# Peptides against a protein of PDB entry 5HOI: the designs that were tried, part 249

Target 1, 351 residues: chain A of PDB entry 5HOI
Amino acid sequence: FRYMPFSPAGTPFGFTDRRYLTMNEVGYVSTVKNSEQYSITVSFFDVGRFREYHFEDLFGYDLCFLNEKGTLFGQSKTGQIQYRPHDSIHSNWTKIIPLQAGERITSVAATPVRVIVGTSLGYFRSFNQFGVPFAVEKTSPIVALTAQNYRVFSVHYSQFHGLSYSLSELGTSSKRYYKRECPLPMSLPNINSDMKKDANLDYYNFNPMGIKSLFFSSYGDPCIFGSDNTLLLLSKWRSPEESKWLPILDSNMEIWKMSGGKETTDIHVWPLALAYDTLNCILVKGKHIWPEFPLPLPSEMEIRMPVFVKSKLLEENKAILNKKNEIGADTEAEEGEEDKEIQIPVSMAAE

## One batch from the design tools (peptide; made by RFdiffusion4, then SolubleMPNN)

Design b1_p24_3_s3 (from b1_p24_3, 8 letters changed)
Fold by OpenDDE base, seed 2:
Structure b1_p24_3_s3 (fold): chain B 351 residues (1-351), chain A 24 residues (1-24)
Amino acid sequence: as target 1 above (351 residues)
Amino acid sequence: VEIPDGYKSAPDPASAAAIAALLA
């Protein structure tokens, strides 16, 4: 296992000279290889509120986090981080994070008030928005970070315990835990089943945890979107005993329903954010499960609990088809089995 | 499993149309 640099909704280079370092509801950060250098572009969805900007990257930033106030960059191997405010009022700052031999920065996060750096050895480093350090804490190895305001959602990996998560609040004087290294009920990518497609192997090598993104919802609930394309929401996290992960969207099931029950193997959901009850996402059509260039327009997908089992719906539809064929046996029309649109009952679309 | 009350609204018609256009 190798700790890879993780950024929310970051994409691999694949066979191209370009990738997205990160994307969310604010915008997307791209990097292009230019010989030994990189050109980074910070783009925004709200072009009226923000202006796109670019700069030359001599360091090869492989970590990124975008928020409404600035962009945090990191280099996983060298420990360099840079914060770039979107406005010209605040100055850019650069810092070197001290790394031990073999240690990597695995994830970075930034809010308007906090900067967080997580490492493969489990160093959790917190700063203010000006790069002034608050604390260094030793945790289990950090594989992913996101943050909203003063809150941090961290994902940890142990070879012995698998995935865990923490939810913390970074006050001025202290770190408060709402959750500390609790089990994360997310499936890891299955190397044997999922690696049948070369594109999945390339993505696995880029992101071994299969975490496509993690974010806070508009309500401040931690969300994670794994390789199973299920959006998990941490509900009731303020009540330790009542806190649970809710599978609030099976995106594969929703695509399958929207296709009339056809197997769509070329349509992929790429998560950006959860705004109220809609997953803001990029719909990707193609071989790769990640968006390429140019970036498609964002789409919204309504949250729906996976109440329906695909197998049961297929069995029920097969039973309905068999009953129709038993009643209709007298007319010879061998019209091909392939195009029978699964009539999803109208009642299932409204509840 | 109860979706929290704040997570219940109608889908954006534009997004539904975009999804339908990708699936066509």
Scores: peptide ipSAE 0.023, ipTM 0.644, DockQ to the pose 0.067
Fold by OpenDDE base, seed 5:
Structure b1_p24_3_s3 (fold): chain B 351 residues (1-351), chain A 24 residues (1-24)
Amino acid sequence: as target 1 above (351 residues)
Amino acid sequence: VEIPDGYKSAPDPASAAAIAALLA
């Protein structure tokens, strides 16, 4: 196992010279390899609110976090971080994070008020938006970070315990834990099943945990989207005893429903954010499970608890079709090759 | 299984159309 730099909804280079460093509801950050350097572009979905900007990256930033006020960059090996406000009123700043031998920055997060750096040795470093340090804490190895305002959602990995998560608040004087290294019930990528397609091997090498993204919802609930394409939401996290992960969307099931029950092996959901009851995402058509260039427009998927089992729906639809064929045997209605769209019962759309 | 009370909004019709167009 190797700790890889993680950024929310970041994509691999694959066979190209370009990738997305990160993307979310605010926008997307791309990097292009130019011989000895990189060119980074910070793009926004709301072009009326934000102006796209680019710069030359001499460091090879492989970590990124985008928020409404700025972009945080990091270099996993050198420990360099850079914060770039979108507004020119505030200055860019650069800092070197001290790394031990073999230590890597695995993830970075930024809010308008906090900068967070997580490492492969479990160093959790917090700063204000100006790069002034608050604290250094040693946790279990950090593999992913996201943050909203003063709250941080961190994912940890142990070879013995698998994935865990923490939810903390970074006040001015102290860090408060709502959850501390609790088990994360997310499925890890299955190398044997998923690696049958070469495209999945490249993604696994880029992101061994299969965490496509993690974010806070618009209501401030931690969300994670794993390799199983299920959106998990942490509910009731303010009450530690009542806190639970809810599978609020099986995106594979929703794509299957929307296709009229056809197996769509070439359509993929790439998560951006959860806004109210809709998953903001990029729908990807192709061999790669991640968006390529140009970036498609974001789509919204309504959240739905996976109450229905695909196999039962297929059996019920077959039973309905067989009953219709038994009743219809007396009328010589023309065998038009009408593409029998599997009508998903309307009752299954409302739960 | 009840979606938490706060997570109720009208889906964007444009998104539904975009998804339908990709699935067609």
Scores: peptide ipSAE 0.023, ipTM 0.674, DockQ to the pose 0.049
Fold by OpenDDE base, seed 4:
Structure b1_p24_3_s3 (fold): chain B 351 residues (1-351), chain A 24 residues (1-24)
Amino acid sequence: as target 1 above (351 residues)
Amino acid sequence: VEIPDGYKSAPDPASAAAIAALLA
């Protein structure tokens, strides 16, 4: 296992000279390799509120986090971080994070009030939006970070214990934990079954944890979207005893339903954010499970608990078809190739 | 299995149509 730099919804280069460093509901950050340098573009979905900007990156930033106020960049090997406000009122700042031999920055996050750096040795470094340090804490190795306001959702990995998560609040004087290195019930990518497609191997090499993204919902609940394409939401995190991960969307199941029960192997959900009851996402059509260039417009998927079993739906539809064929045996076989759209009963959406 | 309070809104018909158009 190798610790790789993680950014929310970041994409690999693949066979191209370009990738997305990060994307969310605010926008998307792309990087293009130009010989030994990179050109970074920060693009926004709300073009009326924000102006796209670009700059030359001589450092090779491989970490990024975008928020409504600025973009945080990081270089995993050198420890360089840069914060770039979107407005011209605040200045850019750069800092070097001290790294031990072999240590890497594995993830960065930024809010309008906090900057967070996580490392492969579990160093959790917090700063204000101006790069003033608050604290350094040693945790289990950090593999992913996201933040909203003062809250941080961190994912940790141990070779012995697997995935864990923390939920913390970074006050002015102290860090409060709501959850501290609790087990994260996320499935890791299965190398043996899923890696039969070259595209999956490329993605696995880029992101061995299979965490496509993690974010806070509009309500401030931690969300994570893994390689199984299931959106997990941490419910009731304020009550330690009641806290649970809810699988609020199986995106593969929803695509399968929407396709009339056809096996769609070329449509993929790329998560951006959870706004209210809708997953903001990019729908990707193609061989790669990640969006290419140009970026498609965001789509919304309604969250739905995966209560349906494909086998049951197929059995029920076969039973309905068999009943129709038993009743229809007395009326002339107009052999219209009626496309076998699996009618999903509308009644099952209301409970 | 109760969807947490606050995560219940009317589905946007436009989003459903966009998904349907990609699946067609």
Scores: peptide ipSAE 0.022, ipTM 0.686, DockQ to the pose 0.059
Fold by OpenDDE base, seed 1:
Order: sequence, then structure tokens, then C-alpha cells
Structure b1_p24_3_s3 (fold): chain B 351 residues (1-351), chain A 24 residues (1-24)
Amino acid sequence: as target 1 above (351 residues)
Amino acid sequence: VEIPDGYKSAPDPASAAAIAALLA
């Protein structure tokens, strides 16, 4: 296993000179290879609120986190980080994170009030938005970070224990844990089944954990979207005894329903954020499971717990079709290609 | 299955149309 730099919804280069370093509900950060340099562009979905900007990257930033106030960049090998406020009121700052031999920055996160750096050796470093350090803690190896305000959702990996997560609040003087290295019930990518497509292998090499993104919902609940394309939400995390991961959306099943039960192997959900009950996402059509250039407009997908098994829906639809064929055997009515909208049973519109 | 409180609003019609157009 190799620790790779992770950024929320980051994409690989593939066979191109371009990739997205990160994307979320605020916008998207792209990088373009230009000889030995990179050109970075920070783009926004709300073009009325924010102005797109670009700069030349001499360091080869491979980590990024975008928020409403600025962009954090990191270089996984050198330990360099840069914070760039979107406004000109605050100055950019650069810092070198001290790394041990073989240590990598694996993830970075930034809020308007905190900067977090996680490493392959489990060093968790916290700073304010001006790069003033608060603390260094050693945890299990960090593979992914996200943050909202003072709260941090961290994903950890152990070769022996698999994935774990922590949920913490970074006060001025203290870190509080709501969850500390608890098991994360997310499946890792299955190399044998999923790697039959070259595009999946390229993505696996870029992101071995298969974590497409992680974020906080608009309600401040930790969310993670894995290689299984299921959105998990951590419910009731304030009550340790009641806290549970909810599979609030199976995006493959939702795409399958929306396609009228067709196997769509070329449509992919790329997660951005969870706003209320809608997954903000990019719908990707093509060979790659990630967005290419230009970035499609974001789409909203309503969250739905996977209460129904695809096999049962197919059996019910077959039973309905067979009944329709048994009743229709007496009426020679022409096979018009009437849109076989899978009637989602009205009972799924339960209040 | 109780969707947590606050997770109950309809998606943007434009997004629904874009999804439908991709799936067509």
C-alpha cells in the first residue's frame, strides 16, 4: 500500500495534462502541467460572489482544500503548504511542515478559522487561518481530512485494522473528540472486481482508498462517499451511544432508477457536497468515473436510503410485465415504445 | 426509515432535467 495525497473530489491526470486538485460546493481548483511548472486556477460556481484567479505553481501542489474564504495548497513530499485567501485583504502565507524520512502529507483541510495537515505517520497538525500553530498530535496514519468551522472529520488507515475515523473540535487551547479512531464501515476498492477497466486502475493508483470525497453536510454531519458510490452520513454523533453511519444514498441505484432500470455503466456520480437533502454532484458521462474538462454544471440528487433491493424491483417489474402480457394477450394492441417509466411505488413517497 | 430531520427538500428542476437528458 502507498499513501497518496488526498483532496476532496480530486481527480487524476489520467492521460491528460490537466486535473482537478479539489472540488466542492464553493468551486473547483484545476492544475495544468506546463513543462516543469503548473498553472493553478481557482474557479467558483458563484461567479457573482467570487472572482476566478490563477497563479503559477513552481512546487507542484498535489493537495488542495477550498473553502469560502481561501484555498489551502500542499505538496505531499516537500511538506510545503500555502494558504491563499480569495480576498486581497489577507495575505497569502507559506509554511514548511517538517516531515520525517518517508513521511508524506496525505491530506489538508482549511476552514475560515483553522488549517489542518495530516500525514502518513499520523501527525495531525492544527493551525489558525494565519498559519499560527496550535498543536501537533500523533494519531493513526491519516488518509483524508475535511473540516467545517472548528470541527474536523479525519479518516485513518491501518494495514491491520482498515479504515477508522475521528470527529474532533479544535478549540483555541484544546482538541475535543466526539469520535476517536472508531471503525469506519466503508468498503475499500476491490482490486480484483473493479480493476477490470483501465480507467478504474488509473483511479485506484491515484486514490487507493476509493474515497471520492468527504465533507460536512449543511447540518454539520460528517459525510463520506466511497468507491461503492454510497453516501454515508454520521448520524447522532453528539450521542456516542446513538451514533451510526447511515447509507443515505446509493447513487448507483438512483442512476439505475432514473435510467428506467437500464444498466448505465458510463454514468457516474462525482460528489461535491450535501446541502439539506440534496447531494450536490457532477454527473459524469464517459469512460472515466471522474469529471474531465470542461467541468459539467453541478446537479442535485435527492438523498434516499436504499430501502429497496434492485433484485426485488426487477422481480416486481417482471411480474407486472408478465401480468400485462397475460392480460394483453387478448388485445392485439400495437407495441408502441411507450416510455416504460418504472412506476416507483407511491409508498416510497412516504412523508 | 427516518431521514434525519432537515433532509426533506425537492431537487432543483434544472438538475432533474439535466439528469434526465444524460440518461436519455
Scores: peptide ipSAE 0.022, ipTM 0.678, DockQ to the pose 0.048

Design b1_p24_3_s4 (from b1_p24_3, 8 letters changed)
Fold by OpenDDE base, seed 1:
Structure b1_p24_3_s4 (fold): chain B 351 residues (1-351), chain A 24 residues (1-24)
Amino acid sequence: as target 1 above (351 residues)
Amino acid sequence: VEIPDGYKSAPDPASRRRILELLS
């Protein structure tokens, strides 16, 4: 296993000179290789609220976090971070994070009020929006971060215990934990089964945890989207004993249903955010599981708990079709391509 | 599991069209 720089919904270069550093509901940050330098562009979905901007990157930023007020950049090896407000009123600032030998920044997050840096040695560093440090805490190795307002969702990795998560609030004087290094029930990428496709190997080398993104929902619940294409939401996190991960969307199942039960092996969901009951995402058609250039328009996918077993639905639909064919054998009536809408029984939609 | 009533935003009709166009 190797610690790699993680950014929410970031994409690899693949065979190209360009990639997305991060994307979410606010916008997308791209970088293009220009010989020994990079050109970074910060683009927005709401072009009425924000103006696209670009700059030359001489440092090779490989970490990024976008919010409604600014963009945080980081260089995983050198420890350099830069915060760039979207407005021209507030100044950009740069800081060097001290790193030990072999230590890497693995993830960065920024809100309008906090900047967070996590490392491969488990150093959790917190700052205000102006880069003034609050604290340094030693945790288990950090592999991913996201933040909303004062709340931080961190994912940790141990070779002995696998994935864990923390949920914390960064007050002015102290950090409060709602959850501290609790087991994260997310499946890791299966190297033996999934890596037979070159595109999966390229993505695994970029992101060995298979965390496509993590974010807070519009209601402030931690969400994570793994390599299994399942959206997990942390429910009841304010009550530590009642807290549970809910699989609120199997995106592969949902794409399969929307296709009328066709095999859609070339259609991929790329998560951006959870707004109310809709997953904001990019739908990708192609060999790569991540969006290429130009970026497709975002799509909304309704969240649905995976109550149905795909195999049972296929068996039931075959049984219904066979019964229709046995009854219909006496009348020569037309081969109408009746849209095989899988009738989800109304009774199971209400649980 | 009662999905709280605040979780019933119908996907944007433009989003549904984009999904159907990709699945066609």
Scores: peptide ipSAE 0.181, ipTM 0.696, DockQ to the pose 0.047; fails the geometry check
Fold by OpenDDE base, seed 4:
Structure b1_p24_3_s4 (fold): chain B 351 residues (1-351), chain A 24 residues (1-24)
Amino acid sequence: as target 1 above (351 residues)
Amino acid sequence: VEIPDGYKSAPDPASRRRILELLS
């Protein structure tokens, strides 16, 4: 297993010279290969609030985190990080994170008040927004980070124990754990089934954990979107005994429902954020499960717990069709090839 | 399963339209 640099909703280069380093509800960061250099563009969805900017990257930043106040960049191999405020009032700063031989920065996160760096050896480094260090902690190997305000959601990987997560708060004086290296009930990518498509292999090589994104909801709940295209939300995390992961959206099931039960193997959800009860996402049509260029407009998907099994819906629809055919046997066969849209009962849309 | 009351916003009609247009 090789630790790869992870950024929320980051995309691979694939066969192109460009990729998204990260994207979320604020915007998207792209990088383009220009010979030995990279050109980075920080773009925003709210063009009235923020101005797009670009710069030349001589370091080859492969880690990124975007927030409302700035962008954090990192280089996984060299340990270089750079924070760029969106506002020109605040100065950019650069720092080198000391790395051991073979250690990599695996993820970075930034809030308006904290910068976090996680490594393949499990070094958790915290800073303020000005790059002043608070602490260094040794944890299990970090594979993904996100942060909101003072809270950090970290995903850890052990070859022996699989995926775990931590939820912590980085106060001024101390780190508090709400959850510390608890099992993460997320499915890893299935190499044998999914890798039959070259596009899936490319994505797996880019992101072996299959974590498309992780974020905090608008309510401050940790969310993760894995390779199974299920949005998991950590509910009741303030109560350790009551805390549970909720599958609040099966995006494949939702797309299947919205298509009238058609197989939509070319439509993919790319997660950005959870705002209230809507998953902000990019809908991707094509061979790749990730958005290409130009970036499509974000879409909102209503969160719905996957209570219904596809097989039951198909059986119920067959039963309804059979009943209609039994009742309709007396009225003349107009042979209209009506595309049998699976009418999802309105009652199933309300739960 | 009680979706917490805070998770009840109607998705933007424009988002629904984009989804339907992509699924058509």
Scores: peptide ipSAE 0.175, ipTM 0.690, DockQ to the pose 0.049
Fold by OpenDDE base, seed 5:
Structure b1_p24_3_s4 (fold): chain B 351 residues (1-351), chain A 24 residues (1-24)
Amino acid sequence: as target 1 above (351 residues)
Amino acid sequence: VEIPDGYKSAPDPASRRRILELLS
């Protein structure tokens, strides 16, 4: 296993000279190889609120986090980080994070009030929005970070214990834990089953944890979207004894339902954010499970707990079709190619 | 399963159209 730089919804280069460093509900950050340099573009979905900007990257930033106020960049090997406000009022700042031999920055996060750096050795470094350091803490190896306001959701990896998570609040004087290195019930990518396609191997080499993204919901709940294409939400995290992970969306199941029960092996959900009860995502059609260029427009997918078994839905639909055929055999009514839209019973849309 | 009352929004009609167009 190798620690790789993680950014929320980041994409690999693949066979191209370009990739997305990160994307979320605010926008998307792309990088293009230009000889020994990179050109970075920060783009936004709300073009009325924000102006797209670009700059030349001489450092080869491989970590990124975008928020409503700025973009944080990081270089996993050198320890360089840069914060770029979207407005021209606030100045850019750069810092070097001290790294030990073989240590890598594995993830970075930024809010309007905090900057967080996590490393492969489990160093958790916190700063204010101006890059003033607060503290350094030693944790289990950090593989992913996200943050909202003062809260940080961190994912940790141990070769012996697998995935764990922490949920913390970074006050002015102290760090409070709501959860501290608790087991994370997310499945890791299965190398043997999923690696039959070259595109899946390329993605695994880029992101061996299979974490496509992690974010906070609009309600401030930690969310994670793994290689199984299931959105997990941490419910009731303020009550330690009541806290649980909820599988609030099986995106493969929802795509299957929306297709009228067709096999849609070429359609992929790429997660951006959870806004209320809708997953903001990019729908990708093609060989790669990640968006290519140009970026498709975002789509909203309603969250649905996977309470339905596909086999049962297929049996019920077959039973409905058989009843229609038994009734229709006595009436010579025209063979209009009524597209067999699986009428998802209206009752299944309301529960 | 009662999605907690806070998690109730229908996807926008444009998103629904884009999904259907991709699935066609």
Scores: peptide ipSAE 0.181, ipTM 0.696, DockQ to the pose 0.048
Fold by OpenDDE base, seed 2:
Structure b1_p24_3_s4 (fold): chain B 351 residues (1-351), chain A 24 residues (1-24)
Amino acid sequence: as target 1 above (351 residues)
Amino acid sequence: VEIPDGYKSAPDPASRRRILELLS
């Protein structure tokens, strides 16, 4: 296993000279290789609120986090970080994070009030929005970070214990834990089943944890979207005894339902954010499970707990089709390709 | 299974059209 730099919804280069460093509900950050340099573009979905900007990157930033106030960049090997406000009133700042031999920055996060750096050795470093350090804590190895306001959702990895998570609040005087290195019930990529396609191997080499993204919902609940294409939400995290992960969307099953039960093995959900009860995402059609260029427009997918068994829905839909054919045998009703919407039984839709 | 009460917004109609066009 190798610790790879993680950014929310970041894409690999693949066979191209360009990739997305990160994307979310605010926008998307792209980088293009130009000989020994990189050209970075920060683009926004709300073009009326924000102006697209670009700059030359001489450092080869491989970590990124975008928020409504600025963009944080990081270089995993050198420890360099840069914060670039979107507003020209505020100055850019650069800092070098001290790294031990073989240590890597694995993830970075930024809010309007905090900057967080996590490393492969489990160093958790916190700063204010101006790059003034608060504290350094030693945790289990950090593989992913996201943050909202003063809250941080961190994912940790141990070869012995697998994935764990922490949820913390970075006040002015102290760090509070709501959850501290608790087990994360996310499925890891299955090398034997999933690596049958070369495109999946390329993605696994880029992101061996299979964490496509993590974010806070609009209600401030931690969310994670893994390689199984299931959106997990941490419910009741304020009550440690009641806290649980909810599988609020199986995106593969939802795409299968929306297609009327057709095979949709070439359609992929790429997560951006959870806004209320809708997953903001990019729908990707093709060989790669990640968005290519140009970026497709975002789509909203309604969250639904995966209570349905696909096999039962197929059996019920076949039974409905057979009953319609038995009743319809006396009327020469044309075999129009009626897009026979899978009637999800009302009883199963309400659970 | 109770989706927390706050999570009840209808998807954007334009998003729904884009989904259907990709699934066709």
Scores: peptide ipSAE 0.195, ipTM 0.709, DockQ to the pose 0.048; fails the geometry check

